# Designs tried in a protein design run: peptides against a protein of PDB entry 3S8F. Part 51

Target 1, 157 residues: chain A of PDB entry 3S8F
Amino acid sequence: VLTLFVAVPSLMTAFTVAASLEFAGRLRGGRGLFGWIRALPWDNPAFVAPVLGLLGFIPGGAGGIVNASFTLDYVVHNTAWVPGHFHLQVASLVTLTAMGSLYWLLPNLTGKPISDAQRRLGLAVVWLWFLGMMIMAVGLHWAGLLNVPRRAYIAQV
Target 2, 166 residues: chain B of PDB entry 3S8F
Amino acid sequence: DEHKAHKAILAYEKGWLAFSLAMLFVFIALIAYTLATHTAGVIPAGKLERVDPTTVRQEGPWADPAQAVVQTGPNQYTVYVLAFAFGYQPNPIEVPQGAEIVFKITSPDVIHGFHVEGTNINVEVLPGEVSTVRYTFKRPGEYRIICNQYCGLGHQNMFGTIVVKE

## One batch from the design tools (peptide; aimed at target 1 R26 G32, target 2 I9)

Design b2_p21_3_s1 (made by RFdiffusion4, then SolubleMPNN; from b2_p21_3, 13 letters changed)
Fold by OpenDDE base, seed 2:
Formats: sequence, structure tokens, C-alpha cells
Structure b2_p21_3_s1 (fold): chain B 157 residues (1-157), chain C 166 residues (1-166), chain A 21 residues (1-21)
Amino acid sequence: as target 1 above (157 residues)
Amino acid sequence: as target 2 above (166 residues)
Amino acid sequence: IEPGLVTYTLLKALLEALAAA
């Protein structure tokens, strides 16, 4: 019940963020239905990280609804499905937003801008993290559907 | 200017909010449909049953592992299982192939898991509560019971076995 | 059909498609 209750304001917030992104993209010269996406600052790890986190949060949020379902919980509870959900919500969204925050915060705290090399490295880290996390999450969800238990080092599959 | 920017922001928010509301109504409609048609997944039948975890080892149907498997009818059995730190009793659990087995599982200490590999049996076991699971083993052999709820230092080695006899 | 079931079905289908690819 709580999850479903929180889902409503979360969706509203998510779409508000999307609106902000659209505005920002259009402000940066993007036009058309999707052109604003390309206009966003994809060269900045401080931007890319949290956005990728948001992307991971979409399937994670969907999974939250599944996990909150009393009927479907019989299928997914205490299986690898649950860690898969967590890795999307925590290791993707929370972690990537933290990474993005650091890419903004540290230069401001030190007064020293990041070098171009550091920027490129940051982009690589963020994208690779996201990719790896998506692979892991898909794998965990898949394993969960195969009834692989969580908190167990062995499985009969 | 700031005023123009503000108006532009509102326009985009208006569009996205409309989309958001549309999605909300879709979800509400799905909920309403479910309630109206009573469509649901498989829900195990059972009543809430309580036991005293402090005495479950000494008295009652869980007290003697040798008497844990009870034939309740033709091709029907009830198995009283204890999940404890760190194992299961009885171990092994021996049941006939093709029989309807009702597992009644409880814990004398902490929360454990009862996950039977190769089956859809997967429940948490709470001290003071009896978990009831009905299952029929169609294939003979050994089925491993795994604890999938952290229960202490020996959690990773907490295993049991169900032996299904031909 | 509850929202969770719909979501599950979609996710499962996606996973199956990914696995089959």
C-alpha cells in the first residue's frame, strides 16, 4: 500500500523533472519533439550521471510495483529479483546521482575546474557504471525469475 | 526575459503534467478493473496459525522430528518442519512421490527462509507463526532446502533435504 | 489484472526478449 501510495507523487516528480530537462534542452537550442534531448549537456558527467540514474530508476520503479504486489511477491520474494531491484534503485540512481553531485561539488569546493582529461574519464566512468549496472540488473532479474534465491551462494538452475 | 522563461516553463510543465495525469488514470483504471473482476494471481490458502517459539521444541507436533511426517489421508501428508539456526528438522524430510504434502514450518529462534530448490516453495519462517505450504512432488529425488533470509553467522550453510521416494 | 501483474508481464517479456537476442 505504501509503495503504491508513493508511486503517485513520484511519478509527478519524475515528469516534472522531465519537463525541466525539455525546457533546458530547448533553451540550449534543441528543437522538435526530441531534439531537445540531444541539446542537453551530455559532455558533462555531472549531468550525465544523474540522468542515467533516472533512466535506471524507471525499470526499478516498475519493479517496485511488482515487489509490492501481494500476488507477484510469491514469485519474486527473496529471489535474485530483489537485489536486481535494489541495484537499479540504489546502485544506479542513488550512486549515479552521488557521482554527479561530486563532479559538481568538488570543483566548486576546491575552486579548481576539472581538466578535460578528468571530464572524459568521468564520462567513461559514469557510462560504464551504468552499462554494467544495467547488465547486472537484467541478470539478477532474470535469475530471480528462474527462482535463484537471494542470500545464498548456490542455486539449482 | 525572466517572465518569458517562466511562461515557457509553465507550458512544458503543463504538457508533462497532462501526460502524468493520463498515466495516473491508466493505473487507476487498471486497479479498478482488478477490483471489479477480482482478477488475481495464485494465492495460497491458509489460516493464520500461531505457536509459542519458546516451547515449540519441547511440546507439540514439531517437538519430535521422528514424528514430523504425519499421514493425514490417502496420499496426503503433513510435515512439521522447524527452521532453526542453523538447519532444518527433520533432515532429511522423506515424503512419497505424488502425495499431497502440507508443510507446516515454524522457527524457535529467528526468522529463516524455506526455499526448496526445483519447486516454487519459497516462504519466510517467523518465530511464533506457522507457515503453511501445500505441494505435490511429481519427480522423485532429493530437493535441497535453502535459507534465503539472513539468520546469523551460519546462514550460508543452513541447508536441508527433502527426499521424495518413488 | 492488477498493475503489478501488468508490469511484471512487461518486464518478463522484456527479459525474455533480451535473453533470446
Scores: peptide ipSAE 0.204, ipTM 0.797, DockQ to the pose 0.052
OpenDDE base, seeds 1, 3, 4, 5: peptide ipSAE 0.023, 0.024, 0.024, 0.005; ipTM 0.774, 0.772, 0.762, 0.740

Design b2_p21_3_s2 (made by RFdiffusion4, then SolubleMPNN; from b2_p21_3, 11 letters changed)
Fold by OpenDDE base, seed 2:
Structure b2_p21_3_s2 (fold): chain B 157 residues (1-157), chain C 166 residues (1-166), chain A 21 residues (1-21)
Amino acid sequence: as target 1 above (157 residues)
Amino acid sequence: as target 2 above (166 residues)
Amino acid sequence: VEPGLVTYLLGRALALALAAA
C-alpha cells in the first residue's frame, strides 16, 4: 500500500529532477533534444555520483512496484530479487549520493579544494561503483527470477 | 532574469511530466503483460487461519509429526508442517507423486521461511498464523525445504526434506 | 546457467582488469 501510494509522487519528483537537469544543461550551452545531457558537468564527481544513483534508482523504483504487487511479489518475495532491489536503492542511489555529497562537504569543511588527481580518482570510483552495482543488481534479479532464495547459502538452479 | 528562468523551467517540467505520465502507463502495461503471460504455479489456498503458537506443539494437528500427513481424499493430502528453530517437522515429509498436497504450515516460535527447492513454494511462516499452500509434485524425488527468513543463530542450517514417492 | 556464478565471474574479471591496469 505504501509503495503504491508514493509511486506517483516519486515519479513526479524524479522527472522534476530530470527537468532541472535539462534546464541546467541548456544553461550550460546544451542544445537539442539530448544535447543538454552532454553539457552537464560530467567531470565533477559530485555531480556524476548522484546522477548515476538516479539512473540506478529507475529500475529499482520499477522493482519497488513489482515487489509491492501481490501477484508479482509472490514470484520474487524472499528471493535474491529483493537484495537486488535493495542494492539499487541503497547501494546505488543512497550511497552514490552520499559519495557525491562528500565531494562537496569535505572541501567546505577543510577549506581545501580537491586536487585534480582526487577529482579524477573520484570519477573513477563513482563510475566503477555504478558498474559494479549494475552487474550485481542484474545478477541478483536474475537469480531471484530463478527462485534463488535470499538469506540462504545454498540454491538449486 | 527570474521570470524567464521560471517560464523556461515550467516548460521543461511540462514536458517531463508528460513523459512521466507516459512512463507510468508503460510500467502498468508491463505489469499487466507480465500478469497476463505468467502465472504463479502455487496459489495460496484456504481462509485465514490462526493458531496459538504456545500450544501448537502440545495439541492439534501439528502436535504429532507421525500424524502430520493426512489423506483428505482420493489423491489429496494435507500436511501439517511446523517450522521451528531450527528445522521442520515432520522431516522428512513423505507424500505421493501426483497427489494434491495442501501444506498447512505454522511456527511455534519465530517467523520462518518455507521455500521448497525445485518448486515455486515459497511462503513466510508466522507464529499464530497458518500458511496454506497447495502443490502437486509431478516428479518423484527429494525436495529440500529452505528457511529464507532469518530466524536466529541456526538459520543457515535450517533445512527440511520432502520425499515424493512414486 | 548459474546467475550467481556469472555475476561472480563478471565481478572477478572486472577486479582483475583493474588490478592489471
Scores: peptide ipSAE 0.029, ipTM 0.763, DockQ to the pose 0.021
OpenDDE base, seeds 1, 3, 4, 5: peptide ipSAE 0.024, 0.027, 0.025, 0.000; ipTM 0.784, 0.772, 0.772, 0.741

Design b2_p21_3_s3 (made by RFdiffusion4, then SolubleMPNN; from b2_p21_3, 12 letters changed)
Fold by OpenDDE base, seed 4:
Structure b2_p21_3_s3 (fold): chain B 157 residues (1-157), chain C 166 residues (1-166), chain A 21 residues (1-21)
Amino acid sequence: as target 1 above (157 residues)
Amino acid sequence: as target 2 above (166 residues)
Amino acid sequence: IEPGLVTYTLLRALLLALAAA
């Protein structure tokens, strides 16, 4: 039960980041309850990638609560559920954030802006990555709930 | 400028608190749903029991696989199982159908897994600790034991069998 | 009251209630 305290800083960070995004969107002219979302720079892969990572992190965070629950962990522990959670937390959020960081960092380091073609390709890459990760994550979580074991090449399903 | 941003963030705190509470309820609902649908799969943890992994093969209830299955009462058995690199002892584990089985599992070497297919038995096995799981096999047949915790180069081939007899 | 603390408290309450049922 005390393990759930780990969720506190994570949730605080999540909603603070969301508030920062809202602020950014409103500064860009977005109005209303949701209009600020549309105003965010969705044409920039350096922005889109980490945001998609954050979106993947939401179900991952929910899974984190499940995994941290000593009672629910008996259901999901060492099943395919766990790598499903990892792929949302690491292979989605961390990886997409790294991708986004590169889209910002490399132009600044080289002094050369990315071309429009590179920008479009970058957008395609991060969106496709996100889609693939969501499909895989859902599959792994589903398999985990069906008691497919982790770290095994065989399952009775 | 940074102060302006900070003030703006603070201005939205009320909204995001409301959102956070909403999401909290969503998460609670999801947890409740998970529990409602998978409650039967939850096995309460037993009390912590310790054993010396350096002597467990030489003395005690795990030392002799022929004595691993102990009848403790009418239709009740305790099975002392060793998970080791790379297999299980005894193998096969023979138990009667419909009997209440208490598995006491430990390891003499490294951490292993004990996942029984077709059941909700799924525990990690730590050297120096005894994992206790209670289960009743309702159907006769063979149940495969799978190691689901990486334990070395032979991990992928580490299997056991529980034979449930009528 | 921080959102995370609320989450922990409510979740704990839920788990305890479910465990007691």
Scores: peptide ipSAE 0.011, ipTM 0.737, DockQ to the pose 0.058
OpenDDE base, seeds 1, 2, 3, 5: peptide ipSAE 0.009, 0.000, 0.005, 0.000; ipTM 0.759, 0.725, 0.741, 0.735; seed 2 fails the geometry check

Design b2_p21_3_s4 (made by RFdiffusion4, then SolubleMPNN; from b2_p21_3, 12 letters changed)
Fold by OpenDDE base, seed 1:
Structure b2_p21_3_s4 (fold): chain B 157 residues (1-157), chain C 166 residues (1-166), chain A 21 residues (1-21)
Amino acid sequence: as target 1 above (157 residues)
Amino acid sequence: as target 2 above (166 residues)
Amino acid sequence: IEPGLVTYLLGKALALALAAA
């Protein structure tokens, strides 16, 4: 149980970011419990990508707590659960953040803004990426709970 | 108005921090509940047993696969298993149905996995350490042992078999 | 074949398709 306190700094950071998003959304005119979400710049792939990464990181973080638990790790260790966790953490949050950063960085480096077509394409890319990652991650976690082994091409189910 | 904005941000952070702490307690509670209600299938780790990986093939209970299955009592057996690159010894492992089996698993070379398909047996095998798993096979048949820890070029082909006899 | 495996395979296929595109 004491090991679970490792999650405290990460949770604090995550929810501080969420607080920043809420503040930003409210500054953009959003009101109420959910209006601030709608007010965020969802038309900008540089924003959408890392936010989707954060969303994927939520279940990943929960999984981190599970993986860190001695007793629960007994169930999930070296099963498909583990790569599912990694894909949420790395291929979702880190990768999407990198993608989002690219959408911001390249226009700034070149001095040329992205076209509307490029913007729309970027949005499609990051949303499709997120969707695929979520489907795969759910599948991997589910398979892991069914005792599908990690690092094996065969499964009992 | 910068000061006002700062206060507003702090208020949001405070709220979200409270939510964070609440969620932490929820997770802890869920873990505690799960452990309290679902412990029947969990095999706790015993005392750490060590062995010399450089001599384990030459001397001791792992040296002879023909002597790997040892009856230790009525309906009780100890099976000394080596996980190596790239296979298991003995192979197959033959045990009787309904008997309490204590697997003593170690490695002479690198880290391997010992995942018995159709069971909840799933341990990592470290050179120099002995993994101990207790299990009773209720159903006769063949159970495949899968290496689920990368151990080299032949990792994907590293399998063993446990044959449970009626 | 259980639902978890099906979901895994579908997700993997989609991920690979996206990576290859």
Scores: peptide ipSAE 0.028, ipTM 0.784, DockQ to the pose 0.022
OpenDDE base, seeds 2, 3, 4, 5: peptide ipSAE 0.015, 0.019, 0.024, 0.025; ipTM 0.745, 0.771, 0.776, 0.759

Design b2_p21_4 (made by RFdiffusion4)
Pose (drawn by RFdiffusion4):
Structure b2_p21_4 (pose): chain A 157 residues (1-157), chain B 166 residues (1-166), chain P 21 residues (1-21)
Amino acid sequence: as target 1 above (157 residues)
Amino acid sequence: as target 2 above (166 residues)
Amino acid sequence: SEEEMAALQLFLVLVAVALVL
């Protein structure tokens, strides 16, 4: 029960952050139900990385609520589902957010500029990392529901 | 405009939060339902039951695997199961279908998992402790036990079998 | 209003996503 309550601050974060992004999209001219998304600064890896991380957090959090549901945990406990869940949370959102900081924080700390080429390369890196985490989340959640255990060298069997 | 967008955002945030709370409460009620049904038998016994892992293969209910299945009620069997590096005894565990099975599971060495494929049986096995879970097998046949807690280099090939007789 | 409508849309999207999940 208390774990289900720990989920409320992230459920609140989902709205406060989504509304903040929508407000920014509308300031930048976006209209429609989706125009506000397209009008956001998708050329900036410091923007893109946390946003993509937040997108993967939606299934990441859904799996966490499942794991927190006591008897439901007996379906997925110590299976590949669990790494499926935590790659979406820490290996995607937290890691992508830190990667995006290379693009505003590093210049601030070192004075070293980020070139146009380095910016584009950062875009590719955060997209590939995000997409790779999403594909693997699918493989691990599914294999977990099929009772494949975590922490195993299953290629040797 | 900022004032207006702000007001509207807070108003609909309050609504979302109430909905999100109502949804979490429904899940809590649904979990409470499972805890009142036979499906909750796989929840391990909360009572501490200590044993000694260094003598469990020499004395006590785990010393003779052929004697591991004991009828404890008219439709009830207790099964003493040893999960060790890297296997389970007895092998196979043989039980009748439709009977309640109380698995008492310990380990002489390291922590092992006990995950019965196709069931909700999924319990950690700790040396020095006895893990007790309950389940009734409705379908006869062979069930595979998977070790789902890393117990060393033999972990990926640590399996066992439950045969549910007709 | 436009701002109220935008907030309503966000709310309904989030409710729909929660129900899908």

Design b2_p21_4_s1 (made by RFdiffusion4, then SolubleMPNN; from b2_p21_4, 9 letters changed)
Fold by OpenDDE base, seed 1:
Structure b2_p21_4_s1 (fold): chain B 157 residues (1-157), chain C 166 residues (1-166), chain A 21 residues (1-21)
Amino acid sequence: as target 1 above (157 residues)
Amino acid sequence: as target 2 above (166 residues)
Amino acid sequence: DEEEEAAKALFELLKALALAL
C-alpha cells in the first residue's frame, strides 16, 4: 500500500497538464464543460501527438498500479500483460511526445514552416500510430490475463 | 497581463490538484475495501529461504532427481525442483491427482522462470533463494513448465513437464 | 480463487472494450 504513494507525483503532474490543456482550450474560445477540448489545436501534429501519448499513458498508469500491487502482480507478472504496459508507457507517451517534439523542432530549426501536405501526413501518422498502439496494448493485456507467458513463443491459449 | 494569466493558471491547477487528491483517496479507499472484503485470495509471501547455489547440485534435497518428490503426509508432497540452463529437474515431475503439492524451486546458475501452463503457478527462480508454491492438480494430464525469464541463449527451449497421475 | 475471479472480471472488461473498438 505504501508503495503506491509513488504514483502521487505522477498523478499530480498528469492533472496539472490537464489543467494546462483546459486553460489553453478556453483561451482559444472553448466554452462549457467539454467545449475547451474541441477548441484545442487538433490540426497541429506537434500538439496532437503528445496529447494522444497522454491518453495512452492513463491506462498505462493504471496498469502500473496493478503491477506494483502485491496480490495483483501475482496474476500478471511475467505474462504478456507486462509488455502491454510498457508499450503504453514508452511506445505511446514517450514516442508520441518525441514525434510531437519533432514536428515543432524541425520547422523552428530550419526556419521553414511545414507544408499543409506535411501537416496532414503528420496527423495521419500520429493518429495511426496511436490506434495501432492501442490495439496492440489491448491485445497484450488480454493475452496476459489469459496467462500467456512473457518471453515465450508458445502459449496454451 | 502576466499576472492575470498566472492567477488564472493557478486557479485551474488548484482545481485539478484538488481533484487529483480526491481521486487518490478514492483509490486508496477502494484498495482498503478490496483487502478487507477479499482476504481469502491473498497469498502471503513466504519466509525467505536461502540455499547455496554452488552446492545445491551436490548435496541436499535437490541433488538427486530420483528423490525430488517427497511424500510429507497423507496426500501431501513436496517437490524439489531445479531450474537450470536450460531445463528443469526432475523432468518429468510426477505427482498424483488431488494431492497437495508444495514446489520448492531454486536455481544453481542464473535467474529462471517457472510458469506452469493451465495453472496459476508462475514464479521467478533466483539462485540462492527457494521459491515455494503450493498447488493441487484437480485434473490429470501433462502440464508444461515454461521459462518466462530470459536466462541465456537456450532460454527459448527451456521446458519441463509435470505429469499428473490419476 | 479470488485473484482468479478478479482477473476474469478484468478480462471480460478488456474483451468488451476490444469489441467496442
Scores: peptide ipSAE 0.015, ipTM 0.766, DockQ to the pose 0.027
OpenDDE base, seeds 2, 3, 4, 5: peptide ipSAE 0.006, 0.013, 0.000, 0.014; ipTM 0.713, 0.755, 0.737, 0.724

Design b2_p21_4_s2 (made by RFdiffusion4, then SolubleMPNN; from b2_p21_4, 11 letters changed)
Fold by OpenDDE base, seed 3:
Structure b2_p21_4_s2 (fold): chain B 157 residues (1-157), chain C 166 residues (1-166), chain A 21 residues (1-21)
Amino acid sequence: as target 1 above (157 residues)
Amino acid sequence: as target 2 above (166 residues)
Amino acid sequence: SEEEKRAKALLELLKQLALAL
């Protein structure tokens, strides 16, 4: 149980980010409990990508708690569950954050803003990436619970 | 204006931090609840037992695959299994249906996995350490052993079989 | 099976966690 306290710094960071998002949304005119979310710049891939990463990180974080639990880890250890967790944490959060960073960095480095076409394409890319990642992650977690082994090409089910 | 903004940010942060702490306790409570209400399938850890991986093939209970299955009592067996690059010994492992089987698994070389399909047996096998797993096969048939820990070039082909006889 | 029971318990935990988040 005490092992779970390792999550405290991460949670603090995550919710600080959430606080920043809420503040930003409210500054942009969002009101109410959820109105601030809609007010965020969802038309900017540099914003959308890391936010989608954060969304993917939420179930991944929950999975992290499961993986850190001794008895529950026995169920999921070295099964497809683990790759599912990694794809949420690395391939979702880290990768999407990197993608989003590039959408900001390149225009700023070159001094050339992205075109509307590029912006729309960027949005499509990050949303499709997120969607695919979520589908795969759900599948891997499900397979893991069905005792599909990790690092094996064959499974009973 | 900047001061007001900072104050607002701090207020939001305080709220979210409180939420964070609350969620932490919720998670702990949920885990505790689950453990309290459901303990099925938990395989107790055996006593920490160590062996010399350099001699385990030469002497001791793992040395002779023909003597790997030892009857320890009525309807009770101990099976001494070696996981090595790249296979299992003995192979197949033959055990009676309904018998309580204690697997004593170790490795002479590198870390391997011991994942038995159709069961909840899934352990890592470390050189120098004996993994102990207790299981009773209720259904006769063949159960495949899969190495689920990368152990080298032949990892993908490292399989074993447990044959449960009626 | 015990494994299935554990899996079910884990799923239930995950659902609860998801609802809490």
Scores: peptide ipSAE 0.019, ipTM 0.760, DockQ to the pose 0.029
OpenDDE base, seeds 1, 2, 4, 5: peptide ipSAE 0.000, 0.007, 0.005, 0.006; ipTM 0.752, 0.721, 0.744, 0.723

Design b2_p21_4_s3 (made by RFdiffusion4, then SolubleMPNN; from b2_p21_4, 9 letters changed)
Fold by OpenDDE base, seed 3:
Structure b2_p21_4_s3 (fold): chain B 157 residues (1-157), chain C 166 residues (1-166), chain A 21 residues (1-21)
Amino acid sequence: as target 1 above (157 residues)
Amino acid sequence: as target 2 above (166 residues)
Amino acid sequence: SEEEKAAEDLLNALLALALAL
């Protein structure tokens, strides 16, 4: 139980980011409980990428709590569950944030905006990446719960 | 204008912060509920048993694979298993169906895994420490032991077998 | 097994909670 309190600062940070997104959406004219989400710049891959990363981080964070729990970790430890967690945390949030940063950084470094074609390609990349990661993560977590071992090429399920 | 913006941000942050804290307690409650309603097998924290990995192959209960299976009661056995690069001994491990088996597992070299397919047996094996797992095989047959902790070049081929006899 | 059921129940509960977020 005490170990779970380690998550408090990270949760505070995560939800502060969410608050910032809500504020930004409302500044862009979004209203209501969910209208602010639609008002966010979903046409910008530099925005979409890290946001999708955050979405992937939610189940990953929940999994982190599970992995940090003594009793629950016994169930999932060294199973396919663990790499599923990692791919949500690193391969989704961190990677997508890096991708998003790149979409912002390159235009600023070159002094030229990205073309519309590049923008559309960027959107396709980040959405497909997110979709693939979610499919893989669900599969790995499912396999983990079925006691498929980590770091093994074969398993009897 | 800037001051108004800061106030608005603060209001949203307070709301989300409260939600965050509430969710933390929800998670804790959910874990507690799950543990209270289910009796999932958990390896309890026991007394730490230590062994010298440099001599475990030469002396002691792990030294002779032929004597690794020890009957400790009418329906109880202790099996001294050595996980090494790259295999297990004894191999196969032969135990009777329906008996309570206490596995005492250690390593003479590096960290290994001991994952028995078809069971909830899944532990890391550390040199110098003895891992203890208790299990009763209800079904006869062969159960594969898989190393699920990277231990070197032969890791992927490190397998053992438990044979449960009627 | 009971353990498998516990794992499934936990997953379902977590998913339900995630959807409620």
Scores: peptide ipSAE 0.016, ipTM 0.771, DockQ to the pose 0.032
OpenDDE base, seeds 1, 2, 4, 5: peptide ipSAE 0.000, 0.005, 0.007, 0.015; ipTM 0.755, 0.720, 0.742, 0.737

Design b2_p21_4_s4 (made by RFdiffusion4, then SolubleMPNN; from b2_p21_4, 9 letters changed)
Fold by OpenDDE base, seed 3:
Structure b2_p21_4_s4 (fold): chain B 157 residues (1-157), chain C 166 residues (1-166), chain A 21 residues (1-21)
Amino acid sequence: as target 1 above (157 residues)
Amino acid sequence: as target 2 above (166 residues)
Amino acid sequence: SEEEKRAKDLYDLLVALALAL
């Protein structure tokens, strides 16, 4: 239980980010409980990528709490669960944030905006990346709970 | 405008703060559920025991694989296992069905894994430290030991076998 | 197996939690 207190600062950061997103969405005309989400710039890969990263980071963060728990870590340690956690944290949040940053950085550095085709391609890339990552992560976590070992090419199940 | 924006943000933060606190309780509940459903099979950590990895192969209970399985009671055994690059000793490990087995596992070289398929046995093996795992095999057959901690070039081929006899 | 059932239950709870977030 005390381990969960470590997550408090992270949760505070998370709700601040969420609040910022809600504020932004409402400024863009979104109304109601969920309307602000639709109002966010989902047509911009520089926005979509890091947001998807954040979404992937949520279950990853929950997994972090599990991994940090002394008793729960015994269940998941050195199983496929751990790679699943890493792929959510690194390959989702970090990688997608990097992708999003790239989509913003390059046009700004060069002074040349991305074409509409490039924008659409960028959206496809980040969504496909996220989808694939989520499928793999779910599979790895599930396999981990079934005691599939980490760093092994063979498993009983 | 900036002041109004800040005030609005604070209002949203208040709502999300409440949500975050609620989620904290959800996490606690989830952990409680996990513990309730999975702790029954958790193998408790044994007493901290140290050994000299430089001499463990030459002297002591790990030195002779033929004497690795020691009967400590009518239906109790202690098995002294070495995890090394790249295998396990003894191999196979032969134990009776239904007996309580205490594995005493250590390493003479680097960190290894000791993951027994079909069981909840999954521990890291550190040089200089003895890992203690207690388990009772209810079903006869062969149980594969897998090294799930990278230990070198031969890591992927590092396997052992526990043979449970009827 | 019972273990598989427990694992599935835990998975379902995790999914439910994720959806609630």
Scores: peptide ipSAE 0.019, ipTM 0.781, DockQ to the pose 0.032
OpenDDE base, seeds 1, 2, 4, 5: peptide ipSAE 0.016, 0.017, 0.016, 0.017; ipTM 0.779, 0.741, 0.763, 0.739

Design b2_p21_5 (made by RFdiffusion4)
Pose (drawn by RFdiffusion4):
Structure b2_p21_5 (pose): chain A 157 residues (1-157), chain B 166 residues (1-166), chain P 21 residues (1-21)
Amino acid sequence: as target 1 above (157 residues)
Amino acid sequence: as target 2 above (166 residues)
Amino acid sequence: ALLVLLLAGFLFFMVRLNRAL
């Protein structure tokens, strides 16, 4: 029960952050129900990386609520589902957010500029990392529901 | 406009939060339902039951695997199961279909998992402790036990079998 | 099903909020 309550701050974060992004999209001219998304600064890796991380956090958090549901944990406990869940949370959102900091934080700390080419390369890196985490989340959640255990060298069997 | 957008955002946020709370409460009620049904038998016994891992293969209910299945009620069998590096004894565990099975599971060495494929049986096995879970097999046939807690280099090939007789 | 409903609820509030804005 208390774990289900720990989920409320992230459910609140989902709205406060989503509304903040929508407000920014509107300020930048976006209209429609989706125009506000397209109008956001998708050319900036510091923007893109946490946003993509937040997108993967939706299934990441859904799996966490499942794991927190006591008897439901007996379906997925110590299976590949668990790594599927935590790659979405830490290996995607937390890691992508830190990667995006290379693009505003590093210049601030070192004075070293980020070139146009380095910016595009950062875009590719955060997209590939995000997409790779999403594909693997699918493989691991599914294999977990099929009772494949975590922490195993299953290629040797 | 900022004032207006702000006001509207807070108003709808309050609504979302109430809905999100109502949804979490429904999950809590649904979990409480499972705890009142036979499906909750796979929840391990909360009572501490200490044993000695260094003598469990020499004395006590785990010393003779052929004697591991004991009828404890008219439709109940207790099964003493040893999960060790890297296997389970007895092998196979043989039990009748439709009977309640109380698995008492310990390990002489390291922590092992006990995950019965196709069931909700999924329990950690700790040396020095006995893990007790309950389940009734409704379908006869062979069930594979998977070790789902890393117990060393033999972990990926640590399996066992439960045969549910007709 | 409930998690999908939870997400649908979020989208519902966000659609209404969008129209209100």

